# Peptides against a protein of PDB entry 3T6J, part 172

Target 1, 375 residues: chain A of PDB entry 3T6J
Amino acid sequence: PIVESYIGFIESYRDPFGSRGEFEGFVAVVNKAMSAKFERLVASAEQLLKELPWPPTFEKDKFLTPDFTSLDVLTFAGSGIPAGINIPNYDDLRQTEGFKNVSLGNVLAVAYATQREKLTFLEEDDKDLYILWKGPSFDVQVGLHELLGHGSGKLFVQDEKGAFNFDQETVINPETGEQIQSWYRSGETWDSKFSTIASSYEECRAESVGLYLCLHPQVLEIFGFEGADAEDVIYVNWLNMVRAGLLALEFYTPEAFNWRQAHMQARFVILRVLLEAGEGLVTITPTTGSDGRPDARVRLDRSKIRSVGKPALERFLRRLQVLKSTGDVAGGRALYEGYATVTDAPPECFLTLRDTVLLRKESRKLIVQPNTRLE
Target 2, 372 residues: chain A of PDB entry 3T6J as posed
Amino acid sequence: PIVESYIGFIESYRDPFGSRGEFEGFVAVVNKAMSAKFERLVASAEQLLKELPWPPTFEKDKFLTPDFTSLDVLTFAGSGIPAGINIPNYDDLRQTEGFKNVSLGNVLAVAYREKLTFLEEDDKDLYILWKGPSFDVQVGLHALLGHGSGKLFVQDEKGAFNFDQETVINPETGEQIQSWYRSGETWDSKFSTIASSYEECRAESVGLYLCLHPQVLEIFGFEGADAEDVIYVNWLNMVRAGLLALEFYTPEAFNWRQAHMQARFVILRVLLEAGEGLVTITPTTGSDGRPDARVRLDRSKIRSVGKPALERFLRRLQVLKSTGDVAGGRALYEGYATVTDAPPECFLTLRDTVLLRKESRKLIVQPNTRLE

## One batch from the design tools (peptide; made by RFdiffusion4, then SolubleMPNN)

Design b2_p19_3_s1 (from b2_p19_3, 12 letters changed)
Fold by OpenDDE base, seed 4:
Structure b2_p19_3_s1 (fold): chain B 375 residues (1-375), chain A 19 residues (1-19)
Amino acid sequence: as target 1 above (375 residues)
Amino acid sequence: TPVQEGSTAPAGSFYPDPD
């Protein structure tokens, strides 16, 4: 078997300031069969990057073909087990040296296991479809999230010698129509500048890339979906995201006004963006469960994903990237924290919904290390 | 040297609160 491993101070999710990595490591075996889909995605990556809603000047100058492998994890030492990984986390290294993507296939397989009777917050009409396509849709999402999410975008940098990695005279900020007015100086990093929002912000960008690009037929074809199946995968992927945004409220601490999980905060932000789009795209309805206690339903209008959802996400995603590229911390923080704010304001009443989410909370899944042997 | 997040977790995945 082909064995892969990594070890070190890698992810900064547990640092409130997003700067200090947690020591972690894994040992995994390559799943050759599942890696084939991601290899096809890599083969299309250069073209798909052009579909992202920012100018080429905000994308990496040189496309560096990354590695993407599906892995079955044998051992994972860390505070949490991801579904996918893009490393290194240093943007400068990603854009100059390249990166590697992995999908933790057996972790995903565990995540796919859902019992219909325990599936919360969905309409009955969506449950069977959701169960059927959750796995495949999440494969798509993870692949896009890692490869084209974390693997996309450029940081504008002025080096220690005063040289810029972009043409100050010709590069235009698509949001302002003006020349670039801010950048990263020598010694400044994404995490150092954006600090408390850096991790969640980046996850939000990556998740948004996944939702945005999953709408492209080419992406679905790579994963083997066409026609009605492709549309169902898209629908379930978006539905899963908006549901996740509701579930995210579990990880918000009202008393401290903080989030305890970067990915879930990101998903809540996306939910807020899609709710803001209006036009009946997303609806969260408080209900009463069969037990007589509070419940809720998330509804996504499939017919409005492309007409309402995509444009809203496009604008938001472009803003995320532009603010990231230019090191505009003030603008980035204002944007992100605005969407990440949890209040009890109508119509959503998110704090009240949080109580419902907590009431309907499922037990945390325990992932047990597998056993493997050579025969 | 900019640093970013590089992993994703399934919906509902939990990371412990910072110490």
Scores: peptide ipSAE 0.028, ipTM 0.633, DockQ to the pose 0.094; fails the geometry check
Fold by OpenDDE base, seed 2:
Structure b2_p19_3_s1 (fold): chain B 375 residues (1-375), chain A 19 residues (1-19)
Amino acid sequence: as target 1 above (375 residues)
Amino acid sequence: TPVQEGSTAPAGSFYPDPD
């Protein structure tokens, strides 16, 4: 078997300032069958990057073909086990030297295990479809999230010699219509500038890329889905995201006005974006469970994903990227914190919904080390 | 150069609640 490993201070999710890495390590074995799908995704990456909703000037100047592998984790040391990884975490290195992507396939498989009777916040008509396609949709989402999410976008930089990595005279900010007015100076990084929002903001961008690009038929074809199956995978991927946005409330601490998990905050932000789009795309309805206690249902209108959801996500995703590229911390913070704010304002009443989420909280899954054997 | 976070967890993140 092909063995992959890494170890070190890698992920900064646990640092409030997004700067200090937590010690993490894994040993994993390559899943060849799933890796073949990701290889096809890599082969299409350069073309798919052009489908992202920002000008080429905001994308990397040179496409560097990354490695992408599906891994079955044997052991993982850290506070949490990711489903996917894009490394290195340094944007400059990603841009100039390249990067590696991995999907932790057996971690995803554990996450996919859902009992129908315990599946919360979905309409009954969606439960079977959700259970059927949750796994495949996650594979698509993780692949896009890592490769084309974290692997996309350009940071505008002025180096120590005063040279810019972009043409100041010709590059136009698509949001303002003006020339670029801010950038990263020598020594400034994404994490150093955006600090407390950096991790969640980047995860939100990557998740948004996944949702946006999963609508592309070529992506679904790469993963082996066509026709009705492809549409079901898309639907379940979007449905999972909006459901995740509701579930995310578990990780919000009202007393401290803070989020405890970057990915969940990101998913809540996406939910807010899609709710803002309106037109009946997403509906969260408080209900009463069979036990007489509060419950809720999330509904996603499949027919409005492309017509309503995609344009809303496109605008939002473009703003995320532009603000990131230009190092506009003030604008980025205003945008992101605006969507990340949790209040009890109608119609959603998110703080009340949080109580419902906590009430319906499922038992935490335990991940145990798998075994291997020689045949 | 800016550092990007490069990991994703599925819905129902396995990250522990911060104490």
Scores: peptide ipSAE 0.027, ipTM 0.627, DockQ to the pose 0.103; fails the geometry check
Fold by OpenDDE base, seed 3:
Structure b2_p19_3_s1 (fold): chain B 375 residues (1-375), chain A 19 residues (1-19)
Amino acid sequence: as target 1 above (375 residues)
Amino acid sequence: TPVQEGSTAPAGSFYPDPD
C-alpha cells in the first residue's frame, strides 16, 4: 500500500490570530477501497461547484482537479487528530496551484463506536437510525466539507501591480446589488484579515457546504445511497449537525466569551441559523433524565429539511461566501459573531443548556496508535 | 476531541463530533 505523510507548521487553530501554525505530523496508509468513492466525488466536483449558492464570479476561475485519498492513520502528532484534511491552508495557493484532500478513515470509524445507551440529546426514535447511518453520513459530510467546502470560493484580490482578478465593472455583489467595494490587497490573506474568526468562519462555511450539497441527488448516488437510504443519510447528517451544535456548548467559556474549538463553534452557528429558520425545523427541549437531573432532546423535522432548512442555509452560506470573497471583515464579523453569541435568552437559554451539556458530558475518548503488520 | 483555545485557523481540517 502507498504510505503518505506530512510534517510541519500546518494548522493555525491554536493561534488566536490564526496565523502561526502548530507543528504537526502524520504517517498513514492509503485505503484504496475507501478512496474510490472520493474519486467519484472528485470526478463530479466541477459540476457540483456550480450548485453552490453564489454567482460563478465568486467561484474559482479555473477548476483544478484535486487529489482525494482515504487514509488509515498509523500515527498522528499534534494537539488533535482530524477526520479530514484539505491542504494547503492558503487560499491563493488553492486557487492557483490546487489542493489535496484526505479522509482519515480509521479516525471516522472510531468516532462511530458509540453505544446506544450513551447517546445523549436524541429522541429514542432517532437513536437506532443515528447509529446506523452516522458513519455513512459522516463520510459524505467529510468529503463535501473538504473537497467542495474548503475547495470552493474565490477571493477577490488586487495584486502587487494593481491588477484585479475580477472585473470591477461587471461583477456584482449579490447581497447588495452593487459593484465590489472591497477586496484583498497584496500581502493580505484570509487569516490576516479575519484573524480571530477566520478559522471558525471557514469551518462553518465548509460544514454548511456539506449540509447544503448532501441534499443533491448526485452526491448520494456517488456514495452509493439510493431511495430511502439516501433520505436517511441526509436526515442523519443534518441531525448530527444540529446535535453537534448543542454539544458545542462544552467548548464555550462564558467567563471569557471565548470558543475553544473552531469546528464546534461553527456547528453552533449552524444550529443557530437553523433555529432561526423556525417553522418547527429544529426543536431543543429541556427534559429530566432517568437520574432526575437535567437533560435535553434535539429534534429535527425531516419533512422540513428541504422546505425550511435548505433555503435558510442557502442564504446564510451565500452571505458567508460573499463576505469572504470581498474581504469584508466588518460585515463578516458582525454576521458570524452574532450567531456565535451564547446567552441565556429565551426560548433556547443556551447558557442553561450548556450546564446540561456539561452534566451529560462523557469522558474524553483517547485515540491510541494502532498496530499494523505486513502479511 | 481536540480542544483548541483559538477559534482562528486556516481552513484545512475536519474534526469529528465529541461523542
Scores: peptide ipSAE 0.044, ipTM 0.657, DockQ to the pose 0.272; fails the geometry check
Fold by OpenDDE base, seed 5:
Structure b2_p19_3_s1 (fold): chain B 375 residues (1-375), chain A 19 residues (1-19)
Amino acid sequence: as target 1 above (375 residues)
Amino acid sequence: TPVQEGSTAPAGSFYPDPD
């Protein structure tokens, strides 16, 4: 088998300022079959990047073909185990040398093992479909999230010599219609500038890229889905995201007005964006469970994903990227924190829903590292 | 240019509460 490993101070999710890495390491074995799908995705990446909702001037000047591998983890040392990773986390290296994407396949497999009777917050009619396509849809989402999410976009930079990596005279901000008015100076990074919101904001951008691009027929073809199956994968991917946005409330601490998990905060933000789109796209309905206690149901109108959801996500995703590219911290924070705010205001009453989420919370799953054997 | 760390976890994240 092909063995891969990484080790170091890598991820900064536990740093309140989003900059200091936590020590992490793993040893894994390459899953060749799943890696082949990601290789096909990589082969189409340059074309798919053009489908993202920002001008080419806000995208990388040169496409660098990344590595993408599905890994089965043998050992993982760290505070938490991710499903997907994009590394290195150094801006200069990503720009000049490229990056590597990995999907932790056996970690994903653990997440897929949900009993139907324990599946919360979904309509009964959606449960079987959700169970069937959760795995495949998540593979699509992770691939897009890592490769085309984290792997996309350009930062406008003025280097130490005063040179710009963009044409100040010709590049136009698509949101304002004006020339670029802000950028990163020498020594400024995404993390240093956006600080407390940097990780969650980037995760939100990456998740949004996944939802947006999964609508493209070529993406589903790469993963081997056609016709009705492709549409079901799309539906379940979007459904999973809006459900995740509700589940995310577990990770909000009302007393401190803060989020404890960057990815879940990101998913809540996406839920808010899709709720704001209106037109019956997403509906969260408080209900009463069979036990007589509070429950809730999330509904996603499949027929409105492309007509309502896609345009809403397009606008939001473009704004995220433009604010990121220009280093507009004030604008970015205002946008992101606005959607990340959790109140008990109607119609959603999110704080009340949080109580329901906590009430329906399942016991934490234990992940046990595997052993190997000779056959 | 990719600039931010990237890792994703399923809903019901396996990441510990940083608190």
Scores: peptide ipSAE 0.027, ipTM 0.636, DockQ to the pose 0.098; fails the geometry check

Design b2_p19_3_s2 (from b2_p19_3, 12 letters changed)
Fold by OpenDDE base, seed 1:
Structure b2_p19_3_s2 (fold): chain B 375 residues (1-375), chain A 19 residues (1-19)
Amino acid sequence: as target 1 above (375 residues)
Amino acid sequence: TPVQEGSTSPAGAYYLDPD
């Protein structure tokens, strides 16, 4: 077997300023079968990057082919076990030297172990489909999230000598129609500028890339899905995201007006974007459970994913990227925090829904290190 | 209060939903 490992100060999620990495490490074995799918995704990455909703001038000048491997983790030391990893976390290095992607396949498998009777917040008609395709949809989402999410986009930079990595005279901001008016100066980084929102903002961008690109037939084909199966994978991926946005409320602390988990905050933001799109795309309905206590149902209209959802996500994702590229912290914060705000305002009444989410919360699953043997 | 599970990167880790 092929063994991979890493160790060091890597992820900064536990730093409120997004700067200091937590010490973590893992040992894992390569899953060859799943890695082959990600290799095909890598082979298509340069073309798929062109499908993202920003001008080529906002994308990397030169595509650097990354490594992408599916791993079965044997041991993981850290505060949490991810399902996917993109390293390094330095944008300058990602743009100039490249990056590596990994999918922790057996971590994803743990997420698949949901019993139908315990599955919350879904319509009965969606539960079987959700259970069937949750795994495959996660494979797609994680692959896109890491490779084309974190692996996409350009930062506009003025170096220490005053030179720009973009043509100031010809590059146009697609949101304003004007020339580029802001950029990163020498020594400025994504994390240093966007600070408290940097992690969640970037995760939101990456998740949005996943949802957006999973609509592309070539992506589903790479993962082995065609026809009705591909459409079901798309539906479940989007359904999972909007459900996750509701579940995310667990990680919001109303008293402190803060979020305690970057990915869940990101998923809530996406939910808000898709709710704002309207037209019956997403509906959250408070209900009463069989126990007489509050419950809720999330409904996603499959027929409106492409007509309503995609355009909304396209606009949002473009804004995220443009603000990131230009280092527009004020604009980025205004956009992101606006969608990340949790109130009890109708019709959603998110604070009330939060109470429902907490009420329906299941006991935390314990991830146990497996035994393995060579055969 | 729900325990914050580690969230991955501004740069590189996908954490599963708490389901």
Scores: peptide ipSAE 0.172, ipTM 0.678, DockQ to the pose 0.227; fails the geometry check
Fold by OpenDDE base, seed 5:
Structure b2_p19_3_s2 (fold): chain B 375 residues (1-375), chain A 19 residues (1-19)
Amino acid sequence: as target 1 above (375 residues)
Amino acid sequence: TPVQEGSTSPAGAYYLDPD
């Protein structure tokens, strides 16, 4: 087997300032069969990048073909086991040297083990479909998230010699219609500038890319889905995201007004964006469970994903990218923290919903590291 | 401002939902 290793102070999620890496390491075996679909995605990446909702001037100048591999993890040392990884975490290196994408396949496989009776917050008519397509939809989402999410976008930089990596005279900010007014100076990084929101903001951008691009027919074809199956995968992917946004409330600490998990915060933000879109796209309804205790249901109108959801996400995603590219910390923080705010304001009453989420919380699944043997 | 605490996930990695 082909063995890959990963080790270092890499991920900064546990740093309140988003800068200091936590020690993380794993040893894994390449899954050749699962890697093949990601290779197909890589082959289409340059074309798919053009579908993202920002001008080419806000995208990388040159496409660098990344590596994308599915790995079965044998051992993992760290505070949390991811399902996907994009490295390095330095945007400048991603832009100039390239990057590597990894899907931790056997971690993703855990998502396939959903028990219907324990599945919370979904309508009954969605549960079977959700169970059927959750796994495949995760494959799509993770692939897009890593490759075209983290792997997309340009940072505007002025180097130590005063040279810009963009034409100040011709590049226009699509949100303002004006020339670019801010950028990263030498030594400034995404994490150093955006600090406390950097990790979650980037995850939100990547998740949004996944939702947005999964609507493209070519993406589903790459993963082997056609016709009704493709539409179901799309639906379940979006449904999973809005559900995750509700579940995310577990990781909010009201008394400290903070989030404890960057990805879940990101998913909550996306939920807020899609709720704001209105028009019946997403509905969260408090209910009473069969046990007489509080419950809730999330409904996503499939017919409005493209007509309502996509445009809303497009606008939001473009704003995320523009603010990131220009190093506009004030604007970025205002936007992101606005959507990340959790109150008990009607109609959603998120703090009340949080109580429901906590009440309905199931026991955490334990991931056990495998052993290997010769057969 | 959001602050990462306890069960924070590492940056650059996709994490599954808690269920």
Scores: peptide ipSAE 0.177, ipTM 0.670, DockQ to the pose 0.199; fails the geometry check
Fold by OpenDDE base, seed 3:
Formats: sequence, C-alpha cells, structure tokens
Structure b2_p19_3_s2 (fold): chain B 375 residues (1-375), chain A 19 residues (1-19)
Amino acid sequence: as target 1 above (375 residues)
Amino acid sequence: TPVQEGSTSPAGAYYLDPD
C-alpha cells in the first residue's frame, strides 16, 4: 500500500524486563524511489545470511522473503521515533511467519543536518568525510541492522510436545565444541529469559551484524557504492559506531548502574569490543577544547578495520548469537554486562569521559511532523 | 517531538545517535 500504518503495544524498550509493550503508532507514505535499494538487499538476503559468523545450524531453517520499504513518516506517536523497524518483535513469529522491515527515510534524512562546527569528538581530518557519508552510511547500517540483524539467527526450542527444532545429536556449539546443553522451553521467549538485557543485547547483535556485513563488497554494491566511495562509506559507518559508543555515556546513570537507552548501550558495548581488539584500531584521547574545558577525540584507523576490527567483531558476534540461540542467560549476561560495565579504570577512564560527554552535549533536537498535501 | 534522553529503543527499531 502507498500509505502504511501500525498501532498497538509494539515495542518493549520502556519495560525494564523487556516484556510489556509501549503503545505506539505511525502513519507513513511509501517512498518508491528509496525502496529500490532495500529491495535489492532483500534479493541478496539469503546469500548474505550465509556470511554471518555462525554455523548454518544456528541460522533460520527456512529463508522467508521479507518486505522492506522506505517510508516517509507523517505522524509518529510514541516515546521515540526510530529510523528503522523490524516487526513483529516475536522471534518465533519471525522464524515461522516472516517479518517486515521499514526504513523511515525522512528520519534518516535528519542526520544530514549535522553541522561541522557542532560535530564533537572527531579529528578535524575526519569531519568533512563524516558529514559527507554519514547519511549514506546510515542507509547501509539501518538496512543491514533490520534485515540481516534482527532478521537472522535461530532459537533452539523444545515445543510443548517435547520435540526439538534442532538435532540434539549432531548440532555442535561452536564455542564449546559440545552438544547443545540449553534451549528455550515451551512458553519461554527471548525477552522472558534474557529480561533486563534482552533489548540492548539484541540491538547490539543487530548493530554488529551491520558493521560486519558492511565490509562485504556485495553490500556496498547493492547500495550503489564502488571503489573509494565504498571504502569511505565503510570507514564512516565504523567511525560513527565508535563515536556513538562514546556518546552513549550520556545515557548511563552511574548512581543506579543502569542504562537508559538500549541502542546506545549496545553501541558502547561495541566500542568496548573494538577497544579490546587493540593494535591502535580505536583511540580515545582526552583533550582540552578551545574554551579551555575538557574535550575528547575518537580516532579509528581505517587500515585496521579488516585486519583487526573484523576478527574481533566476528568472534564477539558469534558469541552473542550462540548464547542467544541456546538460551544461555548466565553466559549471555556475563558477556554483555561485562562489556557494558562503566568504570573509571585506565586507560579509558569512561566515567571521566562521561563528564566530558555531558559537558559537550548539544541542545536536544526536536523532530517535527511534516506537512503534506495531495495534489 | 523531542528526542528524550534515555529513551528506550524498542526491539526491532533502530534509533539514531543523539547527534
């Protein structure tokens, strides 16, 4: 349809336990021209899923061709407006019935309004490139995040009749080398098992899929980027992620040891993973701004994305998926909360950096509903 | 609509960074 809408208790991000949905609704108009690139991505999805760093036994048994549409949102009622959506949010339904992806194109377009003089935490040499490619890189990241992030992976399930959706005798956990020791029982869901970390963990997995697969030449080709442009889009996408990981500290509450935004927590986790990789891949340097107050710079070594970044992300992403598939809450929580922990330990001193982030925080942006008319 | 600090991203929704 040319006009799309949804309404209901859809997203559970506002629930600390990740279970209760927030009432949300939107009305949007299909952008046919902008949907073409996502259609090409859908056409390649089955093959791209095979590039993900887990065994086929941990991927969906059957590929279900999803819808992917670019939408210009006219009205959005909710606590926050997303740039992309993958629905339904039930993993069982995603696996058995399929799913739909939407990119809110005019929301993504807001990212193009970045002002160079207000752009924080980047090296001067990166600012122009960042501004130039932020929008296009978001298109790539959102598309991958929704379609191949949220749209990937299998949950191991034992149904009410005791039947398994996997072969217990032959499926091997790639992390342990052993048979599968845990799974979801009847009535158990991703949210019910992983609870407080479920939303952020899943977003982290989806974001990691985006970063990992954007390195694949076919992906950039689908989005119309070749040669140096493709490499710049990759660089800016990764740069944006590590910068976002720093910015994420705004959404951490030290006194309560909690995160207030699932995606930003996810981005911080990814930053920690890439910092752990070492070898000069990511560097965060505290500085002094022109105003004499604390500042910081994030630097990503472009030449080390494939050699250092990709292997680190591959291992991490595989671990995320394996723990998700097997319903290993203890292992998943240990892994994720470990990377999500914010301390003032050197060399990063993240709590100190948080003060810098808060100090450099810009005024809150307002998203205003557009006016439109039929002619 | 203001982008609220600490707004949770729903499962299946991609939210832009606060920039």
Scores: peptide ipSAE 0.167, ipTM 0.683, DockQ to the pose 0.226; fails the geometry check
Fold by OpenDDE base, seed 4:
Structure b2_p19_3_s2 (fold): chain B 375 residues (1-375), chain A 19 residues (1-19)
Amino acid sequence: as target 1 above (375 residues)
Amino acid sequence: TPVQEGSTSPAGAYYLDPD
């Protein structure tokens, strides 16, 4: 078997300031059979990057073909087991040296185990579809999230010698129409500048890339979906995201005004963006469960994903990238924290919904590390 | 049941979902 591993201080999700890496490591075996779809995704990556809603000047100067491999994890030592990984985490290294993506296939497989009776906050009409396509939609989302999410975008940098990695005279900020007015100076990093929001912000960007690009027919074709199946995968992917945004409230601590999980915060932000888009795209309705206690339902209007959802996400995603590229911490923080704010303001009443989420909370999955042998 | 608090990927974080 082909064995892959990594070890070290890698992920900073557990650092509130996004600076200090947690020591982790894994040993995994390459799953060749499951790598094919990701290889096809890599083959299309350069073209798909052009579909992202920012100018080429805000994308990597040179496309560096990344590795993308499906792995079956034998052992994982860390605070959490990911389904996908993009490394290195330093954006400067990603854009100059390249990166590697992995899909932890046997971890993803756990996501396929969904029990209908435990599925909360969905309309009955959506439950069977959700169960059917949750796994496949995860494959799509994770692949896009890692490869084209984390693997996209450029940081504008002035090096220690004063040289810029962009043409100050010609590069235009698409949001302002003006020349670039801010950048990263020598010694500044994404994490050092954006600090408390860095991890969640980046996850939000990556998740948004996934949602945005999953609408592209080529992406669905790569993953083997066509026609009605492709549309169902898209629908379930978006539905899963908005549901996740609601579920995310579990990880908000009102008393401290903070989030305890970067990915969940990101998903809540996306939910807020899509709610803001209006026009009946997303609806969260408080209800009463069969037990007489509070419940809720999330509805996503499939017919409005492209007409309402995509444009809203496009604008938001572009802003995320532009603010990231230019190192505009003030603007980035204002944008992100604005959407990440949890209040009890109508009509959503998110703090009240949080109570409902907590009330309906089920036990989390237990993941057991596998074993393997040669015979 | 152990509480899973973190993940480096969205799908991993989905496992925090009560599903």
Scores: peptide ipSAE 0.075, ipTM 0.632, DockQ to the pose 0.101

